# Designs tried in a protein design run: peptides against a protein of PDB entry 2QAS. Part 21

Target 1, 120 residues: chain A of PDB entry 2QAS
Amino acid sequence: PPEDLMQYEAMAQDALRGVVKAALKKAAAPGGLPEPHHLYITFKTKAAGVSGPQDLLSKYPDEMTIVLQHQYWDLAPGETFFSVTLKFGGQPKRLSVPYAALTRFYDPSVQFALQFSAPE

## One batch from the design tools (peptide; aimed at target 1 T65 G90)

Design b2_p18_6_s3 (made by RFdiffusion4, then SolubleMPNN; from b2_p18_6, 8 letters changed)
Fold by OpenDDE base, seed 3:
Structure b2_p18_6_s3 (fold): chain B 120 residues (1-120), chain A 18 residues (1-18)
Amino acid sequence: as target 1 above (120 residues)
Amino acid sequence: EDPYFQEKESAAFRASLL
């Protein structure tokens, strides 16, 4: 097959990562997501730019899924990464996740799913 | 508020993908 010098597939993947960014910006707005929307976000914990408590990330050596539904705080969706505070074992933990580290995005309220290949 | 909400919900989600 002919060689794709435009890298269209990579462009398409980046566009779809933009959907996640936009959804998180909606979630960060006053009042949060419109009910009943909520988000499951899966990412590679060893990907470049992923940051959080060492003990927590070590517990999930490959992938980690976080849930954004009611119990999340200080969601800050930036242009290249987002950060959020979640409770684990009752303790608040701050996570920072680049959009490039994402492998899955899901909103069960409307069964909307995205899947990505993420580099380490 | 469930202090183990993240752990329980993420586990349930992973199970649903298998």
Scores: peptide ipSAE 0.613, ipTM 0.922, DockQ to the pose 0.894
OpenDDE base, seeds 1, 2, 4, 5: peptide ipSAE 0.610, 0.610, 0.613, 0.607; ipTM 0.919, 0.920, 0.921, 0.920

Design b2_p18_6_s4 (made by RFdiffusion4, then SolubleMPNN; from b2_p18_6 with E8K A10S Y13F E18L)
Fold by OpenDDE base, seed 4:
Structure b2_p18_6_s4 (fold): chain B 120 residues (1-120), chain A 18 residues (1-18)
Amino acid sequence: as target 1 above (120 residues)
Amino acid sequence: EDPYYQEKKSAEFEASLL
C-alpha cells in the first residue's frame, strides 16, 4: 500500500484523545457529568508525564484504571494532561495523567468505548 | 463513601473485559 506521509492514523488518534479531554471538561464543570454518565479511564503508569504517589503507582507497573463517577475531587482537565484526586484505602491521592498516556476510555452508561495505543 | 471505591470499581471493570 502507498506510504502515508500525512500520518493520518496518528492525527485520528489525537482527535479521539480530544474526546476524552472534552468529556473530562464536562465532568469538571459545575454539577459534574449528567447522570448516569461516568468514566473509566485506563492509562500506562510509566508513560512520560504520569505522576502520582510512588506507593500507589508501584502497585500498577503497567496500566491503571480509574473511575470517575461519584468519588473524585478537584478534577482539573488541562490541555495536555488532567489531574484528579481519588481516594485509595480512604486516603486522597493526586494523579496527573497526560492524554497521551491513555489506553482506554469507557462510559458504561451508553457503552461508549475508545481505545488508544500508548508508549510502552 | 466507600474507602475502597476506586479499587473495587477498577477491579470490576477489568474483570468485565475478560
Scores: peptide ipSAE 0.608, ipTM 0.920, DockQ to the pose 0.946
OpenDDE base, seeds 1, 2, 3, 5: peptide ipSAE 0.602, 0.606, 0.600, 0.599; ipTM 0.917, 0.919, 0.917, 0.916

Design b2_p18_7 (made by RFdiffusion4)
Pose (drawn by RFdiffusion4):
Structure b2_p18_7 (pose): chain A 120 residues (1-120), chain P 18 residues (1-18)
Amino acid sequence: as target 1 above (120 residues)
Amino acid sequence: WVESVEEAGEAFLESQEP
């Protein structure tokens, strides 16, 4: 014991997903992130709400990490998901990722990191 | 788990090259 009927830990998890959304809004600002800040986003490929080229998604069965630093365009962070154009083998492609699909967040510049979807 | 994110990030960056 005790069983947590309030699920405080789960609420704290969701509250923290919001940091990723807020960070992506600063990155979507004209001019991008304030250097040397850049972002690693890890997400569940099969989590509902994610869309991308069928070929690309098949290459990454469960987890996929993307880096937002030198090569990303048209970052569009909605309230419930974000979409961004990245390059894979020199070929530009478009992704949509719900904040609910996120499992990790890391900025190597200040070594700030978050882990989600992990009740432990 | 942070080290795994850094390795996966490097592998992603390398995959962006034509």

Design b2_p18_7_s1 (made by RFdiffusion4, then SolubleMPNN; from b2_p18_7, 11 letters changed)
Fold by OpenDDE base, seed 5:
Structure b2_p18_7_s1 (fold): chain B 120 residues (1-120), chain A 18 residues (1-18)
Amino acid sequence: as target 1 above (120 residues)
Amino acid sequence: SVAEVLAAAAAFEAAQQP
């Protein structure tokens, strides 16, 4: 097949990552997400830029999925990464995840899903 | 692929546990 020197597939994936960023910005705005919308986000725990509790990340050596519905605080969606406080075992933990580390995004309320390729 | 990205849909298991 012809060689794609434009790398359209990569461009498309980057554009779709923008959807996640936009969704998180909506979630971080006053009032949060409009019910019943909530987000399931999966990311590579060993990807560059990912940070969080060592014990937690060690428990998920490959990928980890977090849910942003009712139990999340201080969501800060930056331009290249987002950070959020979630409870694990009842304990609040801070996570910082680059958008480039994401592999899946899902909103069960409307069954909207996205899948991304991230470096292993 | 673009098709794979758009076709994604499945169940998810959240890491947060009580």
Scores: peptide ipSAE 0.156, ipTM 0.678, DockQ to the pose 0.230
OpenDDE base, seeds 1, 2, 3, 4: peptide ipSAE 0.145, 0.045, 0.151, 0.142; ipTM 0.684, 0.651, 0.685, 0.679

Design b2_p18_7_s2 (made by RFdiffusion4, then SolubleMPNN; from b2_p18_7, 9 letters changed)
Fold by OpenDDE base, seed 3:
Structure b2_p18_7_s2 (fold): chain B 120 residues (1-120), chain A 18 residues (1-18)
Amino acid sequence: as target 1 above (120 residues)
Amino acid sequence: MVEEVLRAAEAFEAAQLP
């Protein structure tokens, strides 16, 4: 069987992760996301680079899903990770998540979803 | 890996939800 020395599968995965980064950059732009668009993002809480309150991360030992719709602040989509402030139990918490830690992305407004393999 | 791109109703339980 022929050997893929180009690693096309990996390149395709990187491209799809780029969709999430691009969507977050749109969300961080002035005015935010165009309504009714909003984002559900799931990630592995124990993946390398994930940062947040210990109590919060301990509550979700495997995966955690966050929603970016109306209650999010200081969204900063970097090149390798994004950070955002969200309220949990009424208290603002800062999360930092590498794109490599993502496992799911979803926009309910248009039923657009992506799935990714992430470190465990 | 085109199977990783979906246009269907998915269920998500957000951490911010009570």
Scores: peptide ipSAE 0.157, ipTM 0.686, DockQ to the pose 0.178
OpenDDE base, seeds 1, 2, 4, 5: peptide ipSAE 0.144, 0.154, 0.143, 0.151; ipTM 0.689, 0.698, 0.689, 0.686

Design b2_p18_7_s3 (made by RFdiffusion4, then SolubleMPNN; from b2_p18_7, 10 letters changed)
Fold by OpenDDE base, seed 1:
Structure b2_p18_7_s3 (fold): chain B 120 residues (1-120), chain A 18 residues (1-18)
Amino acid sequence: as target 1 above (120 residues)
Amino acid sequence: MVEEVERRAAEFEASQLP
């Protein structure tokens, strides 16, 4: 097949990752996400730029899915990554995830889903 | 894909929620 020197697929992936960023920015705004919207975000835990508690990341050596609905704090969606505080066993822990590490995004309220290719 | 996402989310949500 013809060689795609434009790398259109990569451009499309980046554009769709922008949807996640935009959604998180809405979630971080005053009032949070409009009910009943909530987010399920899956990412590769070993991807470059991912940071968080060692015990948690060790438990999920490949990928993990976080839920942003009722129990999340200090959501900070930057331009290249987002960070958020979640509680695990009652203990607050900070996670920082580059958008490039995402593999799936889902909003059950409207059954909206996205899938991405992420680096190891 | 939807089923897989929800499965993984459900597993983690149990540990995420206090």
Scores: peptide ipSAE 0.054, ipTM 0.701, DockQ to the pose 0.608
OpenDDE base, seeds 2, 3, 4, 5: peptide ipSAE 0.063, 0.051, 0.050, 0.058; ipTM 0.711, 0.709, 0.702, 0.699; seeds 2, 5 fail the geometry check

Design b2_p18_7_s4 (made by RFdiffusion4, then SolubleMPNN; from b2_p18_7, 11 letters changed)
Fold by OpenDDE base, seed 4:
Structure b2_p18_7_s4 (fold): chain B 120 residues (1-120), chain A 18 residues (1-18)
Amino acid sequence: as target 1 above (120 residues)
Amino acid sequence: SVAEVEAAAAAFEAAQQA
């Protein structure tokens, strides 16, 4: 097959990452997501730009999935990354995740799923 | 797959606490 010099596959993936960004912006708006919508977001913990407590990230050396339904705070979806506060063992932890680090996005309420390739 | 995502989510949900 001919060589794709346009890298359409990558462009399509980037466009789909925009869906995640848009969904998070809806989640961050007053009132949050319309029920019963909620989000499962998986990302590579060692990807460039990922930030969080060392003890937490150490427990997930490859990938980590966060759930955004009712137990999250200060969701801040930026243009290149989002940050959110979650609780582990009752302790609030701040995570910052670039959209480029995402590997999976899922909303079980409507069974909407996306998969992405992220740097290893 | 969807099943893998759900499994990963379930595992994390168990670790998350209010």
Scores: peptide ipSAE 0.066, ipTM 0.720, DockQ to the pose 0.625
OpenDDE base, seeds 1, 2, 3, 5: peptide ipSAE 0.033, 0.034, 0.037, 0.035; ipTM 0.662, 0.669, 0.674, 0.667

Design b2_p18_8 (made by RFdiffusion4)
Pose (drawn by RFdiffusion4):
Structure b2_p18_8 (pose): chain A 120 residues (1-120), chain P 18 residues (1-18)
Amino acid sequence: as target 1 above (120 residues)
Amino acid sequence: PTDNMAPEDAAKVVDAAF
């Protein structure tokens, strides 16, 4: 015991997914992130709401990490998901990722990191 | 041609951080 009927830990998790959304809004600002900040986003490829090229998604069965630093365009962070154009083998592609699909967040510049979807 | 960091390599950086 005790069984947590309030699910405080789960609520704290969701509250923290919001940091990723807020960080992506700064990155979507004209001029991008304040250097040397850059972002690593890890997400569940099969989590509902994610869309991308069928070929690309098949290459990454469950988890996929993307880096937002030198090569990303048209970052569009909506309230419930974000979409961004990245390059894979020199070929630009478009992704949409719900914040609910996120499992990790890391900025190597200040070594700030978050882990989600992990009730432990 | 310019390209992004491969996700496999990016995942190693994230794994090391955690």

Design b2_p18_8_s1 (made by RFdiffusion4, then SolubleMPNN; from b2_p18_8, 7 letters changed)
Fold by OpenDDE base, seed 2:
Structure b2_p18_8_s1 (fold): chain B 120 residues (1-120), chain A 18 residues (1-18)
Amino acid sequence: as target 1 above (120 residues)
Amino acid sequence: VEDSVPPEEAKKVVDAAF
């Protein structure tokens, strides 16, 4: 097969990461996501740029899936990463996740799913 | 319920979708 010197797959993956960013920006806007839309996001916890409470990240050494539906606070979708506060065990946990660390994105309300290649 | 969905539970949903 011919060699793809354009690296289309990589470009497509990057474009799709843009979908996640856009979705998060919608979620962060006043009023949040239009119900019943909500987001499941899976990311590599050891990927460069990922930060959060040590206790939390240590508990999920490979990947972690978070849900942005009813209980999330201060969602801040930046250009290269997003941060959000979740509560586990009644305690707020601030996570910062680069879009490059994402491995899966899912909105069950419409069964929209995306899978990404992320650094191991 | 005030807590966010536990990661282990969230994983189940995602795993079922993929």
Scores: peptide ipSAE 0.762, ipTM 0.957, DockQ to the pose 0.721
OpenDDE base, seeds 1, 3, 4, 5: peptide ipSAE 0.759, 0.752, 0.753, 0.752; ipTM 0.957, 0.956, 0.957, 0.956

Design b2_p18_8_s2 (made by RFdiffusion4, then SolubleMPNN; from b2_p18_8, 6 letters changed)
Fold by OpenDDE base, seed 2:
Structure b2_p18_8_s2 (fold): chain B 120 residues (1-120), chain A 18 residues (1-18)
Amino acid sequence: as target 1 above (120 residues)
Amino acid sequence: PADSVPPEEAKKVVDAAF
């Protein structure tokens, strides 16, 4: 096939990452997401910019999937990354995840799914 | 339950969706 000098696929991927950002911003707004919408987000735990408790990230050396439905706190969707507090084992865990680290996004309520290319 | 969905369980849901 002809050479794509526009890199459309990359642009499309970035646009789709924007969907996740927008969804998270909706979730962070007062009242949260309109039920029954909720978000499953998978990301590469070793991607640049990902940060969180060492014990947690070490447990999931490749990818980690989080759910933003009922038990999540202080969701802060920035322009390049989002941060959120989850609780595992009764302990709060603060995660910061760049949108570029995302590999999957899923909203079961409407079966909306997105898959992204992220650093290995 | 006070805890978030365990990552292992969350993964199962996503895996099934793709």
Scores: peptide ipSAE 0.756, ipTM 0.957, DockQ to the pose 0.723
OpenDDE base, seeds 1, 3, 4, 5: peptide ipSAE 0.030, 0.037, 0.040, 0.041; ipTM 0.627, 0.607, 0.658, 0.607; seed 4 fails the geometry check

Design b2_p18_8_s3 (made by RFdiffusion4, then SolubleMPNN; from b2_p18_8, 8 letters changed)
Fold by OpenDDE base, seed 4:
Structure b2_p18_8_s3 (fold): chain B 120 residues (1-120), chain A 18 residues (1-18)
Amino acid sequence: as target 1 above (120 residues)
Amino acid sequence: SATSVPPEEARKVVDAAF
């Protein structure tokens, strides 16, 4: 089959990663997400740029899914990564996740889902 | 309410959307 020298698949995934960024920016805006919208975000915990408590990341050696609905604070969606404070075991933890580390995005309220390939 | 979902459980939820 013909070789795709344009790498359209990668381009498409990068474009769709922009959807996640935009959604997070909406979530971070005053008033938050319009109910009942909420976000399931899955990422590779060992991907470059992922930052968080070592003990927490060690519990999820491959992938980790966070839920942004009611228990999240200080969501800061940047251009290349987002950071957010979540509670684990009752304790607030700060996570920083590059969009490139994402593998899944899901909004159950409207059954909108995205899947991405992320580098190891 | 859950803040984190185990990978296996998360995959089930996401895969169900397709």
Scores: peptide ipSAE 0.035, ipTM 0.647, DockQ to the pose 0.411
OpenDDE base, seeds 1, 2, 3, 5: peptide ipSAE 0.031, 0.033, 0.034, 0.027; ipTM 0.641, 0.625, 0.637, 0.607

Design b2_p18_8_s4 (made by RFdiffusion4, then SolubleMPNN; from b2_p18_8, 11 letters changed)
Fold by OpenDDE base, seed 2:
Structure b2_p18_8_s4 (fold): chain B 120 residues (1-120), chain A 18 residues (1-18)
Amino acid sequence: as target 1 above (120 residues)
Amino acid sequence: SSDSLPPEKAKEIIDKAF
């Protein structure tokens, strides 16, 4: 088959990562996401730029899935990464995740799903 | 509960979508 010198697949992936960023920005805006929308996000915990409590990340050495529905705080979606506070075991955990580390995105309310290739 | 959904449970849900 013809060789793709434009790298369209990569461009498409980047564009789709933009969907996640946009969704998170909506979530971070006043009022949050319009119900019943909520977000499931899976990311590679060892990807460059990922940071968080060592105890938490150690429990999930490959991938971790988080849910942004009702129990999340201080969501801050930047241009290259987002950060958010979740609570596990009654303790707040601050995570910082580059969009490039994402592998899955899902909104059950409308069954919208995206899958990405992420660096290890 | 004030806790976020456990990662294990979150994984179970998202896995069903893929």
Scores: peptide ipSAE 0.754, ipTM 0.958, DockQ to the pose 0.710
OpenDDE base, seeds 1, 3, 4, 5: peptide ipSAE 0.315, 0.322, 0.748, 0.325; ipTM 0.868, 0.869, 0.957, 0.868

## One batch from the design tools (peptide; aimed at target 1 I66 V67 G90)

Design b2_p19_1 (made by RFdiffusion4)
Pose (drawn by RFdiffusion4):
Structure b2_p19_1 (pose): chain A 120 residues (1-120), chain P 19 residues (1-19)
Amino acid sequence: as target 1 above (120 residues)
Amino acid sequence: AFDQGAVGAEAAAEMDAVF
């Protein structure tokens, strides 16, 4: 015991997904992130709401990490998901990722990191 | 050519070390 009927830990998890959304809004600002800040986003490829080129999604069965630093365009962070154009083998592609699909967040510049979807 | 998948793999390995 005790069984947590309030699910405080789960609520704290969701509250923290919001940091990723807020960070992506600063990155979507004209001029991008304030250097040397850059972002690693890890997400579940099969989590509902994610869309991308069928070929690309098949290459990454469950988890996929993207880096937002030198090569990303048209970052569009909606309230419930974000979409961004990245390059894979020199070929630009478009992704949409719900914040609910996120499992990790890391900024190597200040070593700030978050882990989600992990009730432990 | 740049490849986000290669960069993502390296970044995923670094995040595994962090967590």

Design b2_p19_1_s1 (made by RFdiffusion4, then SolubleMPNN; from b2_p19_1, 7 letters changed)
Fold by OpenDDE base, seed 2:
Structure b2_p19_1_s1 (fold): chain B 120 residues (1-120), chain A 19 residues (1-19)
Amino acid sequence: as target 1 above (120 residues)
Amino acid sequence: PYDQAAEGAKAQAEMDKVF
């Protein structure tokens, strides 16, 4: 088949990462996500730009899935990464995740699923 | 009560069935 010199697949992936960004911006807006929408987000913990407590990240050497539903705080969706505070073992932890580190996005309420290729 | 580690594990298991 012909060689794709435009890298359309990469463009499409970037556009789809934009969906996650937009969804997070909706979640961060006053009132949060409209019920019953909530988000499952999986990302590569060793990807460049991922930041968080070392003790926490060390427990997830490959991927980590976070749930944005009932208890999340200070969700800050930037242009290249988002940050959020989540409780682990009763302790609030701040995570910063580049959109490029994402591997899966899922909204169970409507079964909307996205899968991405993240940097190794 | 709502531990992210536990919820994340559940979510991962659920997504494994979807993807």
Scores: peptide ipSAE 0.714, ipTM 0.952, DockQ to the pose 0.659
OpenDDE base, seeds 1, 3, 4, 5: peptide ipSAE 0.713, 0.708, 0.712, 0.712; ipTM 0.952, 0.950, 0.951, 0.951

Design b2_p19_1_s2 (made by RFdiffusion4, then SolubleMPNN; from b2_p19_1, 7 letters changed)
Fold by OpenDDE base, seed 2:
Structure b2_p19_1_s2 (fold): chain B 120 residues (1-120), chain A 19 residues (1-19)
Amino acid sequence: as target 1 above (120 residues)
Amino acid sequence: PYDQAAVGEQARAEMDKVF
């Protein structure tokens, strides 16, 4: 079979990661996400660039899922990663997650789902 | 009520059914 030297699949993955970035930028805009939209985001906690409290990340050795709906603060969607403050056990925690670390993205309100291959 | 420890787990479980 012909060899894909363009790496189209990787391009497609990056494009789809762009959807997540765009969605997060919408979420970070004044007023937040338009109801009833909200986001489920799963990422590899040990992926390069993932940052957060050690005690928190240690509880999720592989992946963790965060929810951006009712309680999230200071969402900052950058070009390569996003950061957000979320409450865990009643305590606010700051997470920084590269888009490359994402494995799943889901908006339950419209059942929009994306799946990614994240670095091991 | 919206603590990530709880809602995250719920979300994961829900997503497991989708993916």
Scores: peptide ipSAE 0.702, ipTM 0.953, DockQ to the pose 0.644
OpenDDE base, seeds 1, 3, 4, 5: peptide ipSAE 0.691, 0.690, 0.694, 0.695; ipTM 0.952, 0.950, 0.952, 0.951

Design b2_p19_1_s3 (made by RFdiffusion4, then SolubleMPNN; from b2_p19_1, 8 letters changed)
Fold by OpenDDE base, seed 2:
Structure b2_p19_1_s3 (fold): chain B 120 residues (1-120), chain A 19 residues (1-19)
Amino acid sequence: as target 1 above (120 residues)
Amino acid sequence: PYDQAAEGERARAEMDKVF
């Protein structure tokens, strides 16, 4: 059978990750996301580049889902990762998540869903 | 008050129904 030397699947994954990046950039823009849009983002907590408070990440040994809706601060969508401040137990925590670490992306308002393969 | 831990868990559960 033909061998894919173009790595099309990886390209497709990258393109879809680009959707997440773009969405986050919209969220980071003045005024935030247009109502009623909001984002659910799931990522592998042990993936390379994921960073945050150790005590927090320790609570999520595999995956973690964050919600960007009502309370998030300093959302900074970079080219390879995004960072955001979220409150856990009333305490603001800064998370940095590479797009490559994502496993799920969902906007419930329009039921837009994306799934990704992330490094184990 | 809004707590990310709780919201994330709810979101995860919701997503489990979608994916």
Scores: peptide ipSAE 0.746, ipTM 0.958, DockQ to the pose 0.661
OpenDDE base, seeds 1, 3, 4, 5: peptide ipSAE 0.740, 0.739, 0.742, 0.740; ipTM 0.957, 0.957, 0.958, 0.957

Design b2_p19_1_s4 (made by RFdiffusion4, then SolubleMPNN; from b2_p19_1, 7 letters changed)
Fold by OpenDDE base, seed 2:
Structure b2_p19_1_s4 (fold): chain B 120 residues (1-120), chain A 19 residues (1-19)
Amino acid sequence: as target 1 above (120 residues)
Amino acid sequence: AYDQAAEGEKARAEMDQVF
């Protein structure tokens, strides 16, 4: 079979990561996401660039799923990573997650799903 | 109160059915 020297699949993956970035930018805009949209995001906690409280991340040795719906603060979707403040056990925690660390993205309101291959 | 640990677990479980 012909060899793909263009790496189209990787390009497609990056494009789809762009969807997540765009969605987060919408979420970060004034007024937040248009109801009833909300986001489920799963990422590899040990992926390069993932940052957060050690005690929190230690509880999730492989993957972690966060929900951006009712309570999230200071969502900052950058070009390569996003950061957000979420409450765990009543305590606000700041997480920074590179888009490359994502494994799943889901908006249950419209059942829009994306899956990614994250670095090991 | 809304807790990410609980919500995340619920979300993960839900997503496991989708993916």
Scores: peptide ipSAE 0.742, ipTM 0.957, DockQ to the pose 0.660
OpenDDE base, seeds 1, 3, 4, 5: peptide ipSAE 0.733, 0.733, 0.737, 0.734; ipTM 0.955, 0.954, 0.956, 0.954

Design b2_p19_2 (made by RFdiffusion4)
Pose (drawn by RFdiffusion4):
Structure b2_p19_2 (pose): chain A 120 residues (1-120), chain P 19 residues (1-19)
Amino acid sequence: as target 1 above (120 residues)
Amino acid sequence: AFDQGAVGAAAAEETAAAL
């Protein structure tokens, strides 16, 4: 015991997904992130709400990490998901990722990191 | 050519080490 009927830990998890959304809004600002800040986003490929090229999603069965630093365009962070154009083998592609699909967040510049979808 | 998949793979190891 005790069983947590308030699910404080789960609420704290969701509250923290919001940091990723806020960080992506600063990155979507004209001029991008304040250097040397850059972002690693890890997400569940099969989590509902994610869309991308069928070929690309098949290459990454469950988890996929993207890096937002030198090569990303048209970052569009909505309130419930974000979309961004990245290059894979030199070929530009478009992704949409719900914040609910996120499992990790890391900025190597200040070594700030978050882990989600992990009730432990 | 730039490849986000290769960058993402290396970044995934770095993030796992950080956590």

Design b2_p19_2_s1 (made by RFdiffusion4, then SolubleMPNN; from b2_p19_2, 7 letters changed)
Fold by OpenDDE base, seed 4:
Order: structure tokens, then sequence, then C-alpha cells
Structure b2_p19_2_s1 (fold): chain B 120 residues (1-120), chain A 19 residues (1-19)
């Protein structure tokens, strides 16, 4: 096929990343997500802009999946990244994840799934 | 009970099966 100079696939993925951002903003609103909606988010831990405790990120050298359902705090969905506090081994950890680092987004309550290509 | 070390791993497995 002819060469795509418009980079449509990338544009489409960026648009779909907007869905994730919007969903997280709903989750961060008062009252949280409407039950039974909850989110599974997978991201590349070594992607540019990913921030968190070094020991935690080192434990997940490629990807990690976080669950936003019952125990999450201070969810802050920004325009380019979101941050959230989650417990790992009983300890609260703050993670900051650019939307560009995402590889999977899933709401198991309605089986809504998105997959993204992220930098290696 | 909702520690990410556990639920995250379970979710990953669930995703792998669903997708």
Amino acid sequence: as target 1 above (120 residues)
Amino acid sequence: AYDQAAVGEAARAELDAAL
C-alpha cells in the first residue's frame, strides 16, 4: 500500500488516549466512577515521563497494570499525564504516568478495551 | 485486600485472557 504521510494510526491512537483521559477525569470527580465501572491500566514503566518510587518501578521492568477501583487516592488526571496514589505491599506510592506510556486500558464491567503502541 | 501488588497482577492476567 502507499506510504501514509499523514500518520493516521498515530492520530487515531492519540484520539483514543483522550478516552482514557476523559475516563480518568470522571473517576477523579466527586463520587468517583459510577458502579460497577472500574479501570485496569497498563503502561510501560520505562517510558519517558513515567515517575514513581525507583524500587517499585524496578520491580516492573517492562509493564505494570494498576487497578482503579476501591483503593486509590488523589487521582489527578492532567492534560498529558495522570498521577495517583496506590498501595503496594501496604505502602502508599505515588505514580505519574503520561498517557503516551499506556499500552492497555480496560473496564471489565462493560468489557471496554483499548490498546496502544508505546515507545520501547 | 486491594493492594496493587496482588490486584494488578490478577488484572494483568485477566487482560491477557480477554484480549
Scores: peptide ipSAE 0.524, ipTM 0.919, DockQ to the pose 0.598
OpenDDE base, seeds 1, 2, 3, 5: peptide ipSAE 0.517, 0.516, 0.514, 0.517; ipTM 0.919, 0.918, 0.918, 0.919

Design b2_p19_2_s2 (made by RFdiffusion4, then SolubleMPNN; from b2_p19_2, 9 letters changed)
Fold by OpenDDE base, seed 2:
Structure b2_p19_2_s2 (fold): chain B 120 residues (1-120), chain A 19 residues (1-19)
Amino acid sequence: as target 1 above (120 residues)
Amino acid sequence: PYDQAAVGEKARKELDAAL
């Protein structure tokens, strides 16, 4: 098979990560996401750049799925990562997740799904 | 009711079934 020196697959994946970034920016805007849209985001907790409370991350050694619906605060979608405050066991926790760490993105309201290959 | 400890797990299961 011919060699892809352009690495189109990687480019496509990055472009799709851009969809997640854009969606999060919409979610972070005043008023949040238009109902009934909400987001399920899965990421590798041990991926480079992922940060959060040690006690929390230790409970999710591989992947973690967070839900952005109803209760999320200070969502800050940056260019390479996003951070958000979510409640775990009633306690607010701040998570910082690089888009590169994502493995799944899903909006159940319209069944829009994206899957990514994330580094360990 | 919207604690991640609960909704996250539910979402994970839902995703496993959907994808």
Scores: peptide ipSAE 0.591, ipTM 0.933, DockQ to the pose 0.585
OpenDDE base, seeds 1, 3, 4, 5: peptide ipSAE 0.589, 0.573, 0.577, 0.566; ipTM 0.933, 0.930, 0.930, 0.929

